# Peptides against a protein of PDB entry 6MBK, part 62

Target 1, 240 residues: chain A of PDB entry 6MBK
Amino acid sequence: GFEMVNFKEEGFGLRATRDIKAEELFLWVPRKLLMTVESAKNSVLGPLYSQDRILQAMGNIALAFHLLCERASPNSFWQPYIQTLPSEYDTPLYFEEDEVRYLQSTQAIHDVFSQYKNTARQYAYFYKVIQTHPHANKLPLKDSFTYEDYRWAVSSVMTRQNQIPTEDGSRVTLALIPLWDMCNHTNGLITTGYNLEDDRCECVALQDFRAGEQIYIFYGTRSNAEFVIHSGFFFDNNSH

## One batch from the design tools (peptide; aimed at target 1 M58 I61 H230)

Design b2_p25_8_s2 (made by RFdiffusion4, then SolubleMPNN; from b2_p25_8, 14 letters changed)
Fold by OpenDDE base, seed 5:
Structure b2_p25_8_s2 (fold): chain B 240 residues (1-240), chain A 25 residues (1-25)
Amino acid sequence: as target 1 above (240 residues)
Amino acid sequence: MEYRLPAALTPEDEAKLKEMYKKLK
């Protein structure tokens, strides 16, 4: 087993309550607990989603709006999860002037500026949509949709989105994975996959953990400059 | 509906989270 712990330097994480062996399935998260594009469609956002081509085309933006709507909903199932999310991120959207100046000397500056411009344009677009679209009137964010909100949501999704199979396994979709993403990162191999038979995300231990030790997992290669999709959720061979 | 900003997890929220994931242990 494991427990949630607030570690002094690393924030929230998971600690083993018993010895866990390498390759042991210690954590699973059923689809019903995930924030997905599908759950966004089934939420209060659904009517707007069905009418907006950008939301339909860009699953990451759909997740961002889903996250904002759920954050603004006191009775949201995901409130406990959302409260664990950082208030700010180390993404380019949060870079200070000095950091941007430093990047001006690098080739990365073009990507940073592009991200800024794109995010700003998206915000402007959706601000107008939220103000004018009839289906937006029911959204809990109707009266409170700032650039800071959007920046946060986009950054949350960018850093935490995962590619998982659809329920029928025919396609891939995007998901935020509560509990699982509370594990802090270490170097190693991706040990997370999706079990379609049981319809759950599964994580096996990267190494042996003793009772009382923090459980670390490897998310894969992350980039703060790009939208990150955690790879490894789709095992070609569901040979479990 | 009340709009909430991200904040540090409160003890109450932590308890709720633990309850939510109790079945996953």
Scores: peptide ipSAE 0.022, ipTM 0.526, DockQ to the pose 0.020
OpenDDE base, seeds 1, 2, 3, 4: peptide ipSAE 0.020, 0.020, 0.021, 0.000; ipTM 0.472, 0.476, 0.496, 0.323; seed 2 fails the geometry check

Design b2_p25_8_s3 (made by RFdiffusion4, then SolubleMPNN; from b2_p25_8, 14 letters changed)
Fold by OpenDDE base, seed 1:
Structure b2_p25_8_s3 (fold): chain B 240 residues (1-240), chain A 25 residues (1-25)
Amino acid sequence: as target 1 above (240 residues)
Amino acid sequence: MEYKLPKALTPEDLAKLKELYKKLK
C-alpha cells in the first residue's frame, strides 16, 4: 500500500500507492528487522558488551556502537538503512559557536553543555576501552574510532531510538526501526505500537490518505527539537 | 489504540520487507 520516495523538501518518505483509511494498519516491521540492544549483543559487539558495564547499563550507547560496527561492515544487513541516515544532525552536539551563543540566553544552555561534556567523556572512555580491551580487537572500528564517529552515532540514536518491549514482554528495550525512519512525521494522536503476539512494530494511519499522497505518522509526544534536547545520553554514575 | 490486526506475517511477507530495505539509498 506504499512506496518509498525521495521527496524534494522532506527527503525520504512513504507515498500511498492506494487509498488508505484512517486507523488502517498499513505498516509493520518485525523485530528481526530492527537494530536493537539484543541484536547488538548478538553481533561482533557481543563479547565486549558482556564485559562492559556502561554498555550493559545504557542501551542507547550499545545501539550507538552497534550502529558504528554495522556501518563499518560492508555486508551488514542494515547497510541500506544506514546509508539513508543523515551525515549530520540538528542536535546540540552539532551546534556551531553562534548557535551556542544564542542559547546562552536560554534555559537550554545547561542541557547543551551537559550533552557536550557527557559525550566527550563517553568518547574518551570508550576510546580507551577499544584500544585496550581484548574483546575489542575484532571490532571493525578499532583502528578508526573518532569523536566525529561517536557524535554521529550518538546523534543518530538520540533522534531515532524507539522504546519497544523485550521479546518476553517483561521490560522495555531500545530499537532503531529502519522503515519507521522513512516516514515523515506530523503532530497528532499516537498511531504506533508493538504487537507482541506477532513480534512486530505496527503503525496505523493517522488519517485517510489517497493514492499518491505522502504518508505521515506520529509516534512521539514531543517535537523533534524538544526530543533531541531532552533525550540526552546521560548517566548519573558515569565514572569517566 | 485498538484496531483489527491483520494476519501474522509470513516468510514471504518478511522477504518483501527485507527487499524494501534493500531499496533504501
Scores: peptide ipSAE 0.030, ipTM 0.545, DockQ to the pose 0.017
OpenDDE base, seeds 2, 3, 4, 5: peptide ipSAE 0.023, 0.006, 0.000, 0.020; ipTM 0.527, 0.346, 0.307, 0.494; seed 2 fails the geometry check

Design b2_p25_8_s4 (made by RFdiffusion4, then SolubleMPNN; from b2_p25_8, 19 letters changed)
Fold by OpenDDE base, seed 1:
Structure b2_p25_8_s4 (fold): chain B 240 residues (1-240), chain A 25 residues (1-25)
Amino acid sequence: as target 1 above (240 residues)
Amino acid sequence: MEYRLPKPLSEEDLKKLKEMYKKLK
């Protein structure tokens, strides 16, 4: 019912190949396609994850490292998705000197400095871990772990992470959602949710789309979107 | 938080992505 298209002005998106009716389930993404904390645990990162309390406690950092490991793996299942990700972001971690200088006159500067400080400290910590921990030896990033890599991964997760239920529905976990990330977004009704019975993200059409039209979805705030089972997204304005 | 659109994919990458999706759909 849809195809991937590079739109001239809006970049990559989805286009309807047939008429799609409002509220029609046109897109779903199974859990096994997602990059999750669980998939991180089941990857080459798993042994290190099992022995590092920060990775265990901070799912966003686990995802960041998972993303870096998969990016460094030519045969990664997620390479097609990873290639869709920007090389740089508009997050405070990428602010130029002039932007930072401008923010010095605002209250936002404290948050920016906090992000810089925290990210730098995390990098320093994990750099040491990667260099010294026995379970880091098999990581594809062992000999190539720069601050730029970490900044990119953290920013990727910060801007794209979503909350989804665990397999048993007892708690939430974090996920990057391939294919869904390719949709361009608009305002309107939240039309994305998680179906635990079928164990997939589900997206229903916000409106009628005719064949040939770009499909837009509404997810609210991009990062930290929370999937509500059979009810759509819940948005949490949690910043990194 | 801010949102950034994905960058354009190569034809090869797009094909791989489609195949991946079809496999799991």
Scores: peptide ipSAE 0.024, ipTM 0.536, DockQ to the pose 0.021
OpenDDE base, seeds 2, 3, 4, 5: peptide ipSAE 0.006, 0.025, 0.007, 0.025; ipTM 0.307, 0.574, 0.311, 0.545; seeds 3, 5 fail the geometry check

## One batch from the design tools (peptide; aimed at target 1 I190 R222)

Design b2_p26_3 (made by RFdiffusion4)
Pose (drawn by RFdiffusion4):
Structure b2_p26_3 (pose): chain A 240 residues (1-240), chain P 26 residues (1-26)
Amino acid sequence: as target 1 above (240 residues)
Amino acid sequence: SSLEEFMSQRVPVLRDYTPLPDISSF
């Protein structure tokens, strides 16, 4: 019912190959396909996760390393997902100095500075940990772990991650949801939810989509400052 | 509406925009 298309404005997204009515359940993704903090713990990253206080406290960082470890694993279950991810992003981590200079004197620039400093500190910290701590000597990253790798990983997580209930429903966790996460954003209401009975992520159409029209979802009631800093885009006519 | 019913039966999937943490203390 859909195909991948490279749109000028949003980059790659989903396009309808048939008419899709509003409120139609047109997209579902079972839990097995998701990359979660739990799958990160049970992966080759597990030994380091158990020893490093930062990875235990920060699931978003745990997901970034999970993404990097699997990217460096030729036989990873998630290789189909990793190979279709973007190689670059428009998060401020990628901006030139003069591009950030336009934000001087604004409310938003402080968070740009924090993002930069936090990412650089995390890279330097984990570079040292991976090169010296025994619990990381079997990681794929020991051979090569560049700043570009880390920038890409945290950018991938920030621009795509989601909260989902745990498999039991009593807690929440962070996850990457393949296929569905290729939908771009438009104004509207959240129409994606987690189905605990079928144990899958389900998405109903936000609006009618005719064949040939791009399929959009509503990401959330975020400001443009949040969209730029964490999602890497500015949304014209953001009603929120 | 049918959408309200569907969303009430499901846990909304929300994109997480929590900032990256500062680890300067480590």

Design b2_p26_3_s1 (made by RFdiffusion4, then SolubleMPNN; from b2_p26_3, 9 letters changed)
Fold by OpenDDE base, seed 1:
Structure b2_p26_3_s1 (fold): chain B 240 residues (1-240), chain A 26 residues (1-26)
Amino acid sequence: as target 1 above (240 residues)
Amino acid sequence: SSLEEWLAKHVPVLHDFTPLPDISDY
């Protein structure tokens, strides 16, 4: 088993409560527990989604709005998950002036500015949609939709969105994976897969973990620069 | 490997690193 622990330097993570062997299936999350583009379509956001071309085209934005709607809903099934999410992120949208200045001499600055520009444009567009669209009237965020809310939601999605198959396996969709995404990351091999037969996300242990050790996962191969830009993670052994 | 055999029965779950879209074309 495992437990959620607040680690001093790494924030929330998972700790083994028993010895876990390498390649052992220690964690699984059924589709019904995931926050997906499909669950967004089936939520209070569904009517707006069905009429907004950007929400339909951009699954990550749909997830961001889904996350905001569920956060604003006291009875949301995902409240326990949402409460575990960081309130702030080490992503470019949260960079202070000094951090941006440090990056000005790097190629990463263009991606940072692009992210700011894109996020600001999205917010301005959706602010207008929420104020004017008939199907937005029932959204919990109708009377409270700030840039800070949107920045948080898109940062949450950007850092945690995963590609999973649709229920029929015909396409790829986006999902937030509760409990699983509490694992902090390390370099290694992909040990997370979707089991279509059981309709669940499955994670096998990257290595042996002893009782009391933090459980780490690997979610992709990127340079340190790409990790910083997209997720805020940094690994000394990664290429720049 | 056993891990490769396991992965062959699964759709790999990958973090999506797609940047935020520019909506200026919409």
Scores: peptide ipSAE 0.511, ipTM 0.896, DockQ to the pose 0.869
OpenDDE base, seeds 2, 3, 4, 5: peptide ipSAE 0.403, 0.448, 0.105, 0.449; ipTM 0.860, 0.889, 0.661, 0.887; seed 3 fails the geometry check

Design b2_p26_3_s2 (made by RFdiffusion4, then SolubleMPNN; from b2_p26_3, 11 letters changed)
Fold by OpenDDE base, seed 2:
Structure b2_p26_3_s2 (fold): chain B 240 residues (1-240), chain A 26 residues (1-26)
Amino acid sequence: as target 1 above (240 residues)
Amino acid sequence: SKLDEWLAKHVPVLWDFTPLPDISEY
């Protein structure tokens, strides 16, 4: 019902290959295909995760390291997904000096500086951990862990992480949702839900899409400021 | 609506907007 397309201005997106009706279930992604905190724990990162309090406390950082480990693994199941991710992001961590100067006149500057500070501290901490911790020796990123790598990973996570239920539905965990996250964003209602019975993410169409049209989804309600901070996007209609 | 019935049977998947954590306390 859809195909991956590289749209020149929007990057990768999904295009309908047939007519899709509003409210039609057109896309689903089983849990086994998701990159989650649980899959991180079950990966080569697991031993380190079990001994590092920060990784345990901060699921988004765990996902970032999971993403880096899988990127560095040629045989990773997620290689096709990782290859679709941007190499750079329009997020604060990639802002040029002029962009930062422009933001100095806005309230967003504090959040930008916070991101820089926090990311730098995290990198410094984990660089030391990766260099010194015994369980880091088997990580594929052991000899390839630069700030640029970390910046990319955390930016990937910040722009793409989703809250989903755990397998038993008792808690919330974080996930990257391959294929689904290729849909570009539009204003609307949330039409993505998790089906616990079938253990999959399900997406129903927000509107009718004709064959050949790009499929858009709504990621959630955010202010323009929040979109800039987390995703680098401005949406005129997101003034709720 | 069909959408409402569908949503009632699903846990909403929410894009997480939590900022990067400060690890200075760790």
Scores: peptide ipSAE 0.402, ipTM 0.872, DockQ to the pose 0.876
OpenDDE base, seeds 1, 3, 4, 5: peptide ipSAE 0.401, 0.396, 0.041, 0.381; ipTM 0.875, 0.875, 0.606, 0.870; seed 5 fails the geometry check

Design b2_p26_3_s3 (made by RFdiffusion4, then SolubleMPNN; from b2_p26_3, 11 letters changed)
Fold by OpenDDE base, seed 2:
Structure b2_p26_3_s3 (fold): chain B 240 residues (1-240), chain A 26 residues (1-26)
Amino acid sequence: as target 1 above (240 residues)
Amino acid sequence: SKLDEWLAKHVPVLHDFTPLPDISDY
């Protein structure tokens, strides 16, 4: 087993409560516990989603709004998960002026400025949508949609969004994976997979962990993500 | 390996590093 622990330097993480062996299945999360684009469509956001082209085209934005709606809902099933999320992030959207100035000498500045510009445009667009669209009147964020809220939500999604198969395995969708995403990151191999038969995310141990040790996972690199997307790993293997 | 056999039966779960796109393209 494992337990949630607040580590002094790393924040929330998972600690082993028993010895866990390498390659042992120690953690699984059923689809019903995930925050997905599908759960967003089935939430209070659903009516707005069905009429907004940007929400439909951009699953990550849909997840961000889903996260905001659930955060604003005291009785949300995901409140325990949302409470484990950082209040601030080390993402470009939280950079101070001095950090941005430091990056001006680097190629990364273009990505930072792009992210700021894109996020600001998205906020301005959705602020107007929330103020004017009839289906937005039922959203719990109707009168409390700030840039800080949006910045937090998109940063939460950008840092935690994962590609998973749809229920039928025919497509890829985006998900936040509660409990699993509390594992802090280490270098290694991908040891998380989706089991379509049992409709759950499964994680096997990257290495041996002793009772009392923090459990680390590897959630991928950009190169791994690109490889899987380009190699058709999700589409071609469904023929088995 | 046992891990390889397990992975062969699963769809890999990967973090999506795609940045938020410019909505002006939509």
Scores: peptide ipSAE 0.507, ipTM 0.898, DockQ to the pose 0.585
OpenDDE base, seeds 1, 3, 4, 5: peptide ipSAE 0.533, 0.512, 0.176, 0.478; ipTM 0.907, 0.902, 0.701, 0.893; seeds 1, 3 fail the geometry check

Design b2_p26_3_s4 (made by RFdiffusion4, then SolubleMPNN; from b2_p26_3, 11 letters changed)
Fold by OpenDDE base, seed 1:
Structure b2_p26_3_s4 (fold): chain B 240 residues (1-240), chain A 26 residues (1-26)
Amino acid sequence: as target 1 above (240 residues)
Amino acid sequence: SRLDEWLARHVPVLHDFTPLPDISDY
């Protein structure tokens, strides 16, 4: 029903190969295909994870390290997914000097500086951990862990991390969702949900898509998270 | 709506907009 396409301006996206109707279930991704905090714990990172309080407390950092370890592993199951990820991002961590100078006139500069500070501190901490911790010896990034690597990984996670339920549905965990996250974003309603019975992410079409059209999804907004508690989904003007 | 009924059977999947954490307290 769809194919991967490299769009000139938008990068990788999904294009419909047939007509897809609004509300049609066109895409699903089983848990076993997701990159999650749990898959990080079950990977080569697991021993270090079990000994580091920051990795345990901060699922997004755990995902970033998981992504780096898998990228450095030629036989990783997720190599096809990782190869679709951008090499650089339009995140504050990649802003040029002129962009930062422009933002100095805005309130956003404080968030930018916070991201720089936090990322630098995290990198410095984990660089030391990787160099000194016994459980880091088996990590494929042991001798190749640069700030650029870390910047890329955290930017990948920050732009693509999603909240999904744990297997038992008792808690929320973080996941990167291969194939699904190739859909570029548009304004609309949440049309992605996790099916606990079948243990998979499911996506229904936001609108009709004709054969040859790019498939867009709505990733949600910060406000949507507040309304999910009340089983509410709202249209919000959010695009990237 | 049909979408609402579908969503009622799912846990909504939402992008997490949480910023990078400050680890200064660790």
Scores: peptide ipSAE 0.544, ipTM 0.907, DockQ to the pose 0.612
OpenDDE base, seeds 2, 3, 4, 5: peptide ipSAE 0.531, 0.536, 0.506, 0.519; ipTM 0.904, 0.907, 0.896, 0.902; seeds 2, 4 fail the geometry check

Design b2_p26_4 (made by RFdiffusion4)
Pose (drawn by RFdiffusion4):
Structure b2_p26_4 (pose): chain A 240 residues (1-240), chain P 26 residues (1-26)
Amino acid sequence: as target 1 above (240 residues)
Amino acid sequence: VNVDEFATDWLPRSIPLMSDVRDALS
């Protein structure tokens, strides 16, 4: 019912190949396909996750290393997902100095500075950990772990991650949801939820989509400062 | 190691239960 298309404005997204009515359940993704903090713990990253206090406290950082480890694993279950991810992003981590300079004197620039400093600190910290700590000597990253790798990973997580209930429903965790996460954003209401019975992520159409029209979802009631810093885009006419 | 220095203010998309989504659309 849909195909991947490279749109000028939003980059790659989903386009309807048939008419899709509003409120139609048109997209579902089972839990097995998701990359989660739990799958990160049970992966080759597990030995380091158990020893490193930062990875235990910060599931978003855990997901970034999970992405990098699987990217460096030729036989990863998630290779189809990783190979279709973008190679670059428009998060401020990618901005030129003069591009950030336009934000001087604004409320938003402080968070740009924090993002930069946090990412650089994390890279330097984990570079040292990977190169020296025994619990990381079997990681794929010991051979090569560049700043570009880390910038890509954290940008992939921040622009795509989600909260979902745990498999039991009593807790929440962070996850990457393949296929569905290729939907771009428009104004509207959240129409994506997690179905605990079928154990899958389900998305109903936000609005009618005719064949040939791009399929959009509503990401959330975020400001443009949040969209730029954490999602890497500015949304014109953001009603929120 | 002060772990709080490594915290981020990133924003995940919040995904509610599908029953709540269907109720909100009713």

Design b2_p26_4_s1 (made by RFdiffusion4, then SolubleMPNN; from b2_p26_4, 13 letters changed)
Fold by OpenDDE base, seed 1:
Structure b2_p26_4_s1 (fold): chain B 240 residues (1-240), chain A 26 residues (1-26)
Amino acid sequence: as target 1 above (240 residues)
Amino acid sequence: VDVSSFATNGIPREIPLIEEVKEALK
């Protein structure tokens, strides 16, 4: 009931191919299609994951490396998804000098600087790990791991990571949700939830959408500053 | 390696259970 479309102002998004009613389940993504910490552990990254405390402690970094490894793998199951991801982001790691200067007058500047420093430190750490750790030898990124690669992966995860339940519902894990995360943001209510019984992420329509209309979802209550920092979105009509 | 020296790169979205979503939409 939907298709991916490149919209002039919003970039890629989802467009309804039929009329969709409010609260109708129009989109679902089974767990097996998600990029998760678990799928990272089960990938070529697994051996390194099992030996590196940082990867184990920080699921977002695990996802970032998972994303990089899969991107470097021509036969990756997630290649179609990865190809839909932006090559760059509107997040602080990509801010130009003028944008940073502007932020100096805002409360967000401290978060921006922290993000820069943390990302740089992480890159330096993992660069060394990739060069020296025995279990890194099989990684497709061993001979090509630049800061730009890491910045991209971190930004991809930062803007798209979700906390979902584990299969048994006893814990939470992190996941990228392909196709679903192509939806652009609008004000409203949360209409996405995880269905443990069917083991899938489900999205119901926020409102009625007619055939040909762009499908928007609400990603959560955030200020514009918070959206810029964490999601790369900027919504003019944000009431917060 | 001190794990505490590394901060999160972003705040993940919390995806609730679908039952909670449906209840909230009533």
Scores: peptide ipSAE 0.570, ipTM 0.842, DockQ to the pose 0.847
OpenDDE base, seeds 2, 3, 4, 5: peptide ipSAE 0.564, 0.575, 0.559, 0.557; ipTM 0.839, 0.868, 0.839, 0.839; seed 3 fails the geometry check

Design b2_p26_4_s2 (made by RFdiffusion4, then SolubleMPNN; from b2_p26_4, 11 letters changed)
Fold by OpenDDE base, seed 1:
Order: C-alpha cells, then structure tokens, then sequence
Structure b2_p26_4_s2 (fold): chain B 240 residues (1-240), chain A 26 residues (1-26)
C-alpha cells in the first residue's frame, strides 16, 4: 500500500498507493530482513566479532562494520536497502566549519566535539585491527577502509539504529529497519512496535492517509537540536 | 582495551512491543 518516492524538499519517503486508515497496520518488516547485531555476527564479520572486545561491547559499531561489509559485497541481500541510504548526512560528523562555529554558542557543541573525538579514536583503533587481525583478511573492506567510509557507516547507524527485542524477548539488541526508516518524521504518537509472536516490526498509521499522500511517522520526542545530533532531522513544528 | 574510551552518547530509538503501542493508542 505504499511506494518509495523522492520528495523535493524531504528527499526519499514513502507515499501511500491506497487509502490507509488511522491505526491500520500498513508496514511490517520481519526480523530476517533487519540488519542486526546478530546478522553481523552471522556474516563475514563474525570471526572478527568473536575476537574483538569493542565490537562485542558496542553493538552500534558492530552494525557500522556490518553495513560497510555488506555495502562492499555486490551480492549482499541488503544492497537494495543500502542503495537507499544517503551518501552523506546532516549529522555533526559532516558539519562544516561554519556550522560548528554556530554551535559554539550552544550547549550542543560539547556533544559534537565528543562525537568527532570518539569517532576518530574508533577509526584509528579499527584501522589497525583491520590491518593486523587475522580474521580481518577476508573482509571486503581490508584494502579500502577510510575515515570517510567509517564516518558514513557510523552516521548511518547513528541516525537509524533501533533497540528491539531479541527473538526470545529476553534481551534487547540493535537493528536497522529497512523500508520503515524511509518514513519522514512528523509530530504525533509512537506507532511502531515489535511483534514477538510474528517476529516482525509493525508500523500502524498515525492518521488517515489518502492515496498519493506521503506517509509520516513519529520517531519520538526530541528537541530540534537533539534531532540534528542523533537523527539529522530538523522539524520546524517540533513541540520542543 | 578500555571500552569506555570509545563510548558515544548515541541513543538508539527504543521500539516497544506492539501490544504496548496498541494499548497506548486505545
């Protein structure tokens, strides 16, 4: 009941192909289609994951490397999803000098500097790991692992990562949710949840959408500053 | 390796159970 469309002001989004009623389940994504820490462990990254304490401790970094490995794999199942991702982001890691200067007048500057510092440290660490670790030899990124690659992957995860339950519901894990994360943001209520019985993410309509209308969802209550930092979104009518 | 030295303040979105969502929308 929806299609991907490139909207002039908002970029890619989802458009209804039929009338959708409020609270109607219009979109669901089975676990097998998600990019998760578990799928990372089960990928070519698995052997390295099993031996690197940072990857094990930081699921977001595991997802970032998973994303990079899959991007470098022409036959990756997630290629269609990866191709929909932005090539660059409006997140702090991509801020121009003038934007950073502007933020110096705000409290957000500390978070920006922290992101830069931490990301640089992570890159330096993993660059060495990729060059020296035996289990990194089979990674498609071994001979091509730049800071720009890492910045992109980290930013992709930063803006799109979700905490979902594990298959048995006993723990939580991190996931990228293809197709769903193409929805643009609006004010409202959370309408996305995980269905453990069917093992899928489910999204119900925030409101009625007519055929031809863009489908918006609410990603959560954040200030504009927080959206910029974490999601790359800026919403003028944000309640905060 | 000190894992804390690599920590970021990136907070993932928390996806609730769908049952909780439906309850909240009721």
Amino acid sequence: as target 1 above (240 residues)
Amino acid sequence: VDVSSFATNFIPREIPLISEVKEALS
Scores: peptide ipSAE 0.515, ipTM 0.859, DockQ to the pose 0.861
OpenDDE base, seeds 2, 3, 4, 5: peptide ipSAE 0.515, 0.511, 0.512, 0.511; ipTM 0.863, 0.857, 0.859, 0.857

Design b2_p26_4_s3 (made by RFdiffusion4, then SolubleMPNN; from b2_p26_4, 13 letters changed)
Fold by OpenDDE base, seed 3:
Structure b2_p26_4_s3 (fold): chain B 240 residues (1-240), chain A 26 residues (1-26)
Amino acid sequence: as target 1 above (240 residues)
Amino acid sequence: VDVSSFATSGIPREIPLFSEVKELLK
């Protein structure tokens, strides 16, 4: 077993409640608990999704709106998960002027500006959609859709989105994986995979963990050059 | 959760099939 704990300096993470052996399956998350493009389509966002080409084409944006709708829904199943998410992120969308100025001497500046510009454009577009589209009337965010909301949702998805197989394994889709993404990162090997037979994400222990120790996993290597906001682009041919 | 390592990346993480993970851990 494990429990969520607020660690000093590292913030929230998972702590072992018993001894866990290396390669032991200690954590699994069934598909029904994931926030996916499919769950977005099956939510209050569904009607709008079915009529908006951008939502259909960009799974990351669909997930962002899914997060916003669920956050605005007091009885949402995902409220416990959403409440664990940071209120702010160390992403380019949150950079201050001095941070941006520092990056002007780097090759990353183009991507930073592009990400900011694209996100702003998306917000402007969807603000209009939410104000004018008939299917937006039922959205809990109808009267409260700010850039700060959108920035938060986009950043949440950007930092936490995963590509997983569809239920039948024939395609891939995007998903947020609650509980699992609470693990803090360490160097090592990939120990998380999707089990199609049981239809769940499965994580095995990277090493032995004693009761009371924080559980770390390896999420993979990332570089500071990977700023593309459209990297979450996912076109679902069946969404039309 | 320390998201600093991924804060600048919008690229989705690819979750492999668990069978592949098992093979890598052998």
Scores: peptide ipSAE 0.406, ipTM 0.822, DockQ to the pose 0.265
OpenDDE base, seeds 1, 2, 4, 5: peptide ipSAE 0.295, 0.402, 0.397, 0.395; ipTM 0.621, 0.802, 0.800, 0.802

Design b2_p26_4_s4 (made by RFdiffusion4, then SolubleMPNN; from b2_p26_4, 14 letters changed)
Fold by OpenDDE base, seed 1:
Structure b2_p26_4_s4 (fold): chain B 240 residues (1-240), chain A 26 residues (1-26)
Amino acid sequence: as target 1 above (240 residues)
Amino acid sequence: VDVSSFATNGIPREIPLFEEVKERLK
């Protein structure tokens, strides 16, 4: 009922191929298709994960490395998804000097600088880990791990990470949700939830969409400033 | 390694249980 389309101003999004009614379940993504902390643990990254306390403590970093490893793997199951990801982001880590100067007049500047500092420190730490840790020897990023790589992966996760329940529903974990996260944002209500019985993310239509229309979803209530920092979105009609 | 230097990179979206979503949409 939908297709991926590159829209002129909004980049990649989903377009309806048929009429979709409000509240219709039009999109679902099974757990097996998600990139999760668990899938990271079960990948080539697993041995290193089991030995590094930072990877264990910070699921978002685990996802970032998972993403980098899979990107470097030609036969990765997630290659089709990874290829749809932006090569650059509108997040603070990609801001030019003029953009940073503009933000100096805003309350967001402290968060931006913090993000720069933290990301740089993380990169320095993991660069050393990758160079010295025995379990890093077989990682595809062993011989190619640049700050640009890390910046991209961190930004990808930062803009797209979701908290979902574990399989048994007892805890939460972090996940990237392929295909679903291609929807562009609009104001409205949350229409995505996790169905534990079927073990999948389910998304129902926010409104009626006609064939040929772009499908929008609501990712949550945030100010434009918060969207810039955390999601890389600008939405003119944002109510906040 | 000072663990305090490792802050979160963004806030993850909280995906609720679908049952909760259905109830809110009623």
Scores: peptide ipSAE 0.460, ipTM 0.817, DockQ to the pose 0.829
OpenDDE base, seeds 2, 3, 4, 5: peptide ipSAE 0.450, 0.460, 0.446, 0.457; ipTM 0.812, 0.814, 0.814, 0.815

